# Ledger of designs, part 170: peptides against a protein of PDB entry 5A53

Target 1, 230 residues: chain A of PDB entry 5A53
Amino acid sequence: LVENVKQALFIPGQSCNKNLHDIMVDLSALKKPDMKRFNRKNDIHPFEDMSPLEFFSEKNDCSLMVLMTSSKKRKNNMTFIRTFGYKIYDMIELMVADNFKLLSDFKKLTFTVGLKPMFTFQGAAFDTHPVYKQIKSLFLDFFRGESTDLQDVAGLQHVISMTIQGDFQDGEPLPNVLFRVYKLKSYKSDQGGKRLPRIELVEIGPRLDFKIGRIHTPSPDMVTEAHKKP

## One batch from the design tools (peptide; made by RFdiffusion4, then SolubleMPNN)

Design b2_p21_7_s2 (from b2_p21_7, 8 letters changed)
Fold by OpenDDE base, seed 2:
Structure b2_p21_7_s2 (fold): chain B 230 residues (1-230), chain A 21 residues (1-21)
Amino acid sequence: as target 1 above (230 residues)
Amino acid sequence: SYTFEELLAMEEEAENAELPK
């Protein structure tokens, strides 16, 4: 079954700023060709009224959305939304820390658009804690292109690394998630007659540290429906 | 809550973002 690639819609909110715009451009570049972007600001408050996002999901045929907003309480906030049947499935606020780096901050390396990244997750909580499980699921769903049975390892150009920033206990604030993007460089080492293929990881950006904000989880019924579709 | 007309007025032409030069 060729699963159709999920399309993403990037939406600037009313409070979208230059930093969020630049982050949106860079992050959407990693989702090409399977993305759309709005240029005008939209007055959307997804935790108050989800109906505008459901409308945009249906109208644009996008099951992934990212709303860009910024306030004093929620600075550089990227709300990631998934829909199922054009209804809100889940949402998570990920606030970008001020130490972010754009693609322009790194040496430009040529990359082929549309190649699937490999993911690496660092931190046991990605498999055990509900919030980090949702983040893992979201990013896999967001950047995982068409499920081709043959991940042509020969076509692997990018690695997305997601790391939980430190240990935490129950009742403590959830640590940030460190988002990093690397390009794989293969070179043949000419050392001593054994040409061993050497692989190097080169950071290409963007570099984002995500602070976790508000979360909307799907109803048990919606989870059951989403898992029933082949 | 938004009316259908209000939602249409909020919708804009979607484009593919260019790669940063």
Scores: peptide ipSAE 0.027, ipTM 0.549, DockQ to the pose 0.016; fails the geometry check
Fold by OpenDDE base, seed 5:
Structure b2_p21_7_s2 (fold): chain B 230 residues (1-230), chain A 21 residues (1-21)
Amino acid sequence: as target 1 above (230 residues)
Amino acid sequence: SYTFEELLAMEEEAENAELPK
């Protein structure tokens, strides 16, 4: 079963700023070619009315959406939305901290577009805590290209690392998620006749620290339907 | 594998859908 690659739609909200635009461009580059981006700002408030997002999901055939908004309370906010049957499945606000780095802040490296990144998750909560489980699921779903059986190893160029920033207890504010992107570099070190292939991870950006905001979780019924393999 | 030009063309073809008025 060739899983259809999920298409992403990036939507500038009315309060979208230059920083969010730049972040959107850099993050969406990792989703190419399976990405659409609106050029116009749209006045969408997904936690008040989800119907515009459902409309955009259907019209653009995109099951993934990212809404870019910014306010004093929710600065540099990326609302990640997933749909199932063009209905809202889940939503999560991820606010980018001011310490972000763009691709331009790193050494420009040539990369092949359309290669699936490998993910690494650091923090036990990604497997135990419902919010971090949702984040893990979201990012895996977002950047999963075609599940090609054999091509995954030969085409591995990028690693996306997601780290929970520190430990936390129940009732404490949820730690940020540190998003990092690395390129695999193979160096042929000709040291002393043994060609040891050295693989190095080089950060390429963007570098994003996500503060967790509001969350919409799917109903148990929607979870069951979304996990039904056709 | 998509060329940079093909990717640019795909970005230009992205229908900027407006909300229904």
Scores: peptide ipSAE 0.026, ipTM 0.564, DockQ to the pose 0.027
Fold by OpenDDE base, seed 4:
Structure b2_p21_7_s2 (fold): chain B 230 residues (1-230), chain A 21 residues (1-21)
Amino acid sequence: as target 1 above (230 residues)
Amino acid sequence: SYTFEELLAMEEEAENAELPK
């Protein structure tokens, strides 16, 4: 079953700023061609009223949305939304820390549009903790593209790394998630007549440290319906 | 593979689907 590639819609909120716009442009480049972007600011408050997002999901045929907002309480906030049947499935606020790097901060490597990134997750909590499970699920859903059985190693050009920043105990603030993007470079090393392909990971950006904010979790019924493979 | 024109058309379609001001 070739699952149709999920389309993403990037939405500037009313409080969207230049930094968020630049982050949006760079992050959305990883989702090309399966991405739409609004140019105008939209007054949306997803944790107060989700109806505008459901409307946009249906009108744009997008099951993934990212709302870009910024306030004193929630600076550089990227609200990631998933829909199922154009209804809100889940939401998570991921606030970008001020130490972010754009694609322009790295050596311009030609990005090949349409290549599926490999994901790596560092931190046991991605498999055990509900919030980090949601983040893992979200990013896999966002960037996996078509499930082709041929993970053709030959087509692997990009690695997205997600790392939980340190250990935490129950009741402690959730550590940030470190988002990093690498390009695989193959070098022919002539060491001693055996041309072993040397693979190097080169960071290409963007570099984003995500602080976790508010979360909306799906109802048990929606989870059951969304996991029903047609 | 999407052409540049198809990508531009998708951006224009998205812009037209925004909430009324």
Scores: peptide ipSAE 0.025, ipTM 0.577, DockQ to the pose 0.024
Fold by OpenDDE base, seed 3:
Structure b2_p21_7_s2 (fold): chain B 230 residues (1-230), chain A 21 residues (1-21)
Amino acid sequence: as target 1 above (230 residues)
Amino acid sequence: SYTFEELLAMEEEAENAELPK
């Protein structure tokens, strides 16, 4: 089954700033061609009223949305939203730390648009803790691209790495998630007459450290419905 | 709060992000 590629919509909120705009441009570039962006600021408060996001999901045929907002309490906040049947499935606030790097901060490398990235997850909590499981699911869903049976291993150019920043115990604040993007660079090394292919990972950006904010989880009924679609 | 009609008027045409050349 060729799963239809999920389309993403990037929405500047009323409090969107230049830094968030630049982050939005760079992150959305990784989702090309399956991405839309608004240029105007929209006054949307998804944890107060979700109806505007459901409206935009339906109108733009986008099952993925990212709302860009900033406040004193929630600086550089990217709210990631998923819809199912144009209804809100889940939401998570991921606040970008001030140490972010843009694509312009790295060596520009030519890449083919539309290649599926490989994901790596570092931290046991990605498989055990509900919040980190949601983050893992979200990012896999966001960047999965077309499920072609022919994952031509020869076509793998990008690696997205997500790392939980340190260990934590129950009741402690959730550590940040470190988002990194790498390009695979193949070198022919002549070692002793055997050409061994050497693969190096080159960071290409953006570099984002995500602080976890508010979360909306789907109802048990919506979970059941979402898993019934083949 | 905005009406759906007001939200519709605030919507812009979707642009593709420029890849940094």
Scores: peptide ipSAE 0.028, ipTM 0.535, DockQ to the pose 0.017; fails the geometry check

Design b2_p21_7_s3 (from b2_p21_7 with F4W A10M M11Q E16N H21K)
Fold by OpenDDE base, seed 2:
Structure b2_p21_7_s3 (fold): chain B 230 residues (1-230), chain A 21 residues (1-21)
Amino acid sequence: as target 1 above (230 residues)
Amino acid sequence: SYTWEELLEMQKEADNADLPK
């Protein structure tokens, strides 16, 4: 069964500012053509009432949503939401640090829309810690695109890299997640033996450091239903 | 620097990820 590519909806919240708008534009560009954006601000508080997001999920046929809000407590906050059957599956707040870089801050490179990214996850906690497992799952789900067995090497253009910023112990604040995007640059190594093509990574943006905020996790029953193979 | 083989392996891991439907 070729699963349909999950569609994303980007929603400016009532407190959305210029920086968040610019971040929204740049991040959503990586999700084209499988992306919609609202042009109007919406007063949504997902951790108080999830029903408006479920409504938008159903009405727009989007199982991925990103809400852009900013407050003194939660500056530059991107709430990532997934739905299953148009019901909230999980949510996570990822606050963008002030050191962010937009696509315009990098050298413009030719980028083909709709090509499937590769992923790198750096940090053992992505495989062991529940919160970082959720982040890994979310970003894979968000950007994986079409599940095709055809690994056309010619269709590989860019890498999404996520890195946990440093080590942490139990009870300590969770380190930030460093989001980076690289374009592949292939060059032929002329070194006389096995001409293994070398690939260099060139950063293309956006550059985002995510501080982890509030999280909503699915019930065990919802997890079971969402992972059932037909 | 990455090899094409390493990048293809990363792609396979992503494709095989158990994600919610």
Scores: peptide ipSAE 0.515, ipTM 0.931, DockQ to the pose 0.836
Fold by OpenDDE base, seed 5:
Structure b2_p21_7_s3 (fold): chain B 230 residues (1-230), chain A 21 residues (1-21)
Amino acid sequence: as target 1 above (230 residues)
Amino acid sequence: SYTWEELLEMQKEADNADLPK
């Protein structure tokens, strides 16, 4: 079953600054063509009132949203929102650390828009810890595009890599998630008369270190409904 | 460095992920 590609809406908040705008542009470029961006700032506070986001989800037919805000407490904050039936399913604040790199900071490589990414998740917590499981789910949902039964080898160009920055114990602050994007480079290596293609990863950006902020999780009932196989 | 097989496995895992509809 080919699921419809989820559409994303990028929303500048009232406190959106130039850095966040640039980050938004670069991150949203990875979601093309399945992306919309608002050009105007919107005064939205998702953890106070979710109704405006539900309205935007329905009006724009986007089940994925990213709100760009910045404050002293939550600098470079990207609130990722998912909806189910145009109702809020989950939300997570991911604050971009100041050490970010834009696409312009990397060597310009040819990039085909709309190709399906591959994913790597480094850290056991992506499979065991509820917050990191949500992050994994979110980024897969955000960028995987269409589920294809046929692995078209020709259509794979880039890897989205997410890494948990270090180990942590119960009660400790959650480590940052390192977001990296790589382009595949295939080299023909002649070893012993068999050409084994060697694939190397070249970072292309953006480079984002995400600090985890506030989270909204779906109700058990919403989880059940959202995961029902037809 | 990744093999092509490793990349294909990564893609399969992503495609088989149980995501909300």
Scores: peptide ipSAE 0.515, ipTM 0.931, DockQ to the pose 0.800
Fold by OpenDDE base, seed 1:
Structure b2_p21_7_s3 (fold): chain B 230 residues (1-230), chain A 21 residues (1-21)
Amino acid sequence: as target 1 above (230 residues)
Amino acid sequence: SYTWEELLEMQKEADNADLPK
């Protein structure tokens, strides 16, 4: 069963500003062609009432959503939402730090839309800590695209890198997640008679440092249903 | 610096991830 590529809906909230709009445009460009963007602001408060998001999920046939809001307490907040059967599966607030870089801040490189990214997750907590496991799952789910058994290396052009910013102990605030996007540059290196191509990574943007905010986790029953193999 | 083998392994891990349907 070729799993259909999950579609993403980007939603400007009422408090969406120019910076968030620009971030939305750049991040959503990585999800093309499998994304929609609303041009109108919507008054949605997902941690107060999830019903509008479920409605948008169903109406737009999007199982991925990103709500763009900003307040004094939650500046540059991207709420990532996943639905299962058009019901909220999980949510996470990821606030973009002020040191963000847009695609326009990097050297313009030719980028082919619709190619599958590779992923790197740096930090043991991505495999052990519930919140970082959710983040890993979310970003894989968001950007994985088509599940093709064809490991055509030639079709791979970019890497999405996520790094936990430093070590942390129990009870400490969760470190930021550093989101980086790189384009692959292949160089023919003559190392020891085996022409193993050397691959270098060139940052292409956007550059986002995510501060973790509020989370919503699915019920155990919903987890079971969402992971049922047909 | 990455090898193609490392990149393929990364891709394989992503493809095999247990994600909600």
Scores: peptide ipSAE 0.522, ipTM 0.933, DockQ to the pose 0.824
Fold by OpenDDE base, seed 4:
Structure b2_p21_7_s3 (fold): chain B 230 residues (1-230), chain A 21 residues (1-21)
Amino acid sequence: as target 1 above (230 residues)
Amino acid sequence: SYTWEELLEMQKEADNADLPK
């Protein structure tokens, strides 16, 4: 069963600024063609009332949403939301640090729209820590696209890399997650052995460092329902 | 630098991830 690719909706919040708009445009470009953007600001506060997001999920048939807001406490905040059956499954605030780079800051490389990315997750906590497990799940769910049989390696052009910025202990603030996007560049190795082409990664943007904010997690019952294999 | 094999393994891991439906 080819599961339908999850559709994403990008929502400018009332406090969305130019920087967030530009970030939204660049990040959403990676989700094309499976992406919609609102052109109007919407006054949504998902941690106070989730009902508007559930309404938008159903109305737009999008199980992925990103709300763009900015305040003094939560500057350049991207709230990532997933729905199951048009009900909120989980939410996470990821605040973009001021050192971000847009696609315009990199050499314009032609990117084929709709190609499936590869993923790298750097840091043990992506497999062990609940928050980072949620982040890993979210970004896989957001960008994985169609389940393809491994045979079409020829269609893989880019890597989404996520890295936990340093080690941390229990009770310490959670390190930022470094979001990077790379294009694959294949080099023919002239060395006489098994000519495994050497692949180099060239950064193409956007470059985003995410500070982790508030989180909403699903109920155990909702987790069970959302992961039921048919 | 990565090999194609390494990239394919990464892709397999992503494809096998248990994600909500």
Scores: peptide ipSAE 0.528, ipTM 0.933, DockQ to the pose 0.824

Design b2_p21_7_s4 (from b2_p21_7, 7 letters changed)
Fold by OpenDDE base, seed 1:
Structure b2_p21_7_s4 (fold): chain B 230 residues (1-230), chain A 21 residues (1-21)
Amino acid sequence: as target 1 above (230 residues)
Amino acid sequence: SYTWEELLQQLEEADNADLPK
């Protein structure tokens, strides 16, 4: 079963600003060709009423959505939404810190559009803590098309690194997630007459530090239905 | 060819270099 690549819809909210627009453009470029962007601002408050997002999911045939909003409490907020059967499955607010870097801040490198990135997750909490497990699941679902088990390193062009910024204990604020994008540059180094393959990582952007906000978790019933492979 | 472990180590080193000290 070829798992259909999930389509993403990027939605500017009413409070979307230039910075969020630029971030949206750069992040959505990594999802090409499997993305749509709205040019118009939409008044959507997903934690108050989810129905507009369900409508957009169905109308645009997108199971992934990103709502771009900004307020004093939730500056540079990217609400990531997943749907199942055009119903809200889960949501998470990820606020981009002010230290973000755009693609224009890095050396322009040519890359092939549509190559699947490899993911790395740094931090034990990605496997143990419910919130970080959701983030891991979300980003894998967002950027991984078909899970081909055969990650041929030779065909790997991009790596997305996600790092939990520091250790935390129970009851402490959840550390930020550092989002980094690298291009793999393979070259043969001549060391002592042996051509050893060398891989260099070149950061290509965007660089985003995500502060975790509000979360909507799926119902147990929706989890069961979403894991039912057809 | 680099092992997966060697690639992960390089990624970890790159991430640590970008972390504010």
Scores: peptide ipSAE 0.013, ipTM 0.478, DockQ to the pose 0.069
Fold by OpenDDE base, seed 2:
Structure b2_p21_7_s4 (fold): chain B 230 residues (1-230), chain A 21 residues (1-21)
Amino acid sequence: as target 1 above (230 residues)
Amino acid sequence: SYTWEELLQQLEEADNADLPK
């Protein structure tokens, strides 16, 4: 069963600023062609009322949403939302640190739209800690789209790297997640008369350090339904 | 520097390990 590629909707909140707009543009470029963006600000508070997001999910046929908001308490906040059957499955706030870099900050490289990225996750907590498991699941779901087992090697263009910034103990604040995007460059090296294929990773952006905010976890019933393959 | 095949294998193994069984 070829699962349909999940569509993403990017929503400027009422408090969306220029930095968030620029980040939204760059991050959504990685999701093309499976992306929609609203041009108007929307007054949405997902942790107070989720119903507007469910409405937008259904109306736009998007199971992925990103809400762009900023406040003193939650600066440069990207709320990532997933829906199942147009109902909220989970949500997570990821606040972008001020040290972010846009695509314009990197050397422009040719990019083919629609190629599936490969992922790397650095940090044991991505496999053990519930919050980092959710982040891992979210980003895989967001950017992989098609569960085609055959990643055509010929179609590999870029790698998304996600790293947990340092170790932490129980009860400590959760470390940031470092989001990096690399393009793969293949070249043949002549070493000792044998042409060996070599790969170089070139950072292409955006560069985002995510501070973890509020989380909404799915109900056990929704988890069970979402894992039922049709 | 990884060979293309080694990098692809590492990335594929990483990607497959992350798919819910």
Scores: peptide ipSAE 0.012, ipTM 0.402, DockQ to the pose 0.383
Fold by OpenDDE base, seed 4:
Structure b2_p21_7_s4 (fold): chain B 230 residues (1-230), chain A 21 residues (1-21)
Amino acid sequence: as target 1 above (230 residues)
Amino acid sequence: SYTWEELLQQLEEADNADLPK
């Protein structure tokens, strides 16, 4: 079965800086081989005009896009975009906090390219709150694609953990989403003559705390159409 | 070989233990 894995396009915006570039490189490494990156800055303002992104989606055959921009109001901003039929489905701004860590900050571990990560989501709001449901859906779609095939445990190498940073009430600012990447290490422990396999999680990076920014939600018609395609 | 459920449980236990609180 040719897994119809969604392709991602990473786009440096006009205001893309070195930190965002480094974050882009590290995050996009998790999407290999199903990733393209532009090497040139593009002047795109998706919440003002979405047409350039639709053009790039079609031209590059990518249903996932990430725009890298930075301003005083929206520092280290990663705008995640999904398209359906090369039209904008949804968008969300996720601003990376200054406490980020790159892959270079962790012990370099080799990993097999193309293995799908397992996801963990910590926080009830991922299942109940519209914004966090969109984030959950986005990241699952971004890294796993549409195939819900039972991930063979033998092929599990990475875990992506997403945690809502604390509780919140209606009308309060939405807590950050903590993005963490772990590699699974299996150790054989000889406890009492039984080799019990022990699994340990080793953080490999990047480490990103996402502040939620602006959101574009799909029309009800687009939602209906997107769910009809198998 | 772990079942998926056994692996998830171990990961949840490890995540709860090793995630910096």
Scores: peptide ipSAE 0.015, ipTM 0.467, DockQ to the pose 0.061
Fold by OpenDDE base, seed 5:
Structure b2_p21_7_s4 (fold): chain B 230 residues (1-230), chain A 21 residues (1-21)
Amino acid sequence: as target 1 above (230 residues)
Amino acid sequence: SYTWEELLQQLEEADNADLPK
């Protein structure tokens, strides 16, 4: 069953700045054609009142939302929201570190719009720790949708890598998640008269280091309902 | 044909290059 591709809505918050706008443009480009962007700033505080987000989810038929806000306490904050039945399922704040790189910082490469990226997750915590499990689930939902068992290698153009930055123990601050985007380049290398296929990874951006902020976890009832949908 | 293992190794090397020393 091919699940319907989840649509994403990118929302500039009231405190959205130029850097966040540029990040939003670049990240949303990876979700084309299945994305919408608001051009106007919206005063939304998702951890205080979720109702505006539920309204936008329903009105725009988007089960994925990203709110772009920035403050001294939460600089370059991307709040990722998922809805189920237009109700908030989960939320996570991911703050982009100042060392970010935009698509313009990399070599411009041609790409086909609408190709599903392959994901790689580096770090055991993506499979064991609740927060990193949520991040893994979120990004898979956001960019890939349903995991098709058969990745057609012939159609693979992009790889998204997500890496946990270092080890951590219980009670320590959660390490950042490094978000990297690569394009696969196929080369024919002539070695000794035999053309061997060679694949090279080329970073294309954006490059984002995510600091983990506040989290809203789904209710047990919503988890059960969300998993019942095939 | 590139093996999946070779691709994963390249990804690991690329990711490790971005980690602070």
Scores: peptide ipSAE 0.027, ipTM 0.658, DockQ to the pose 0.070

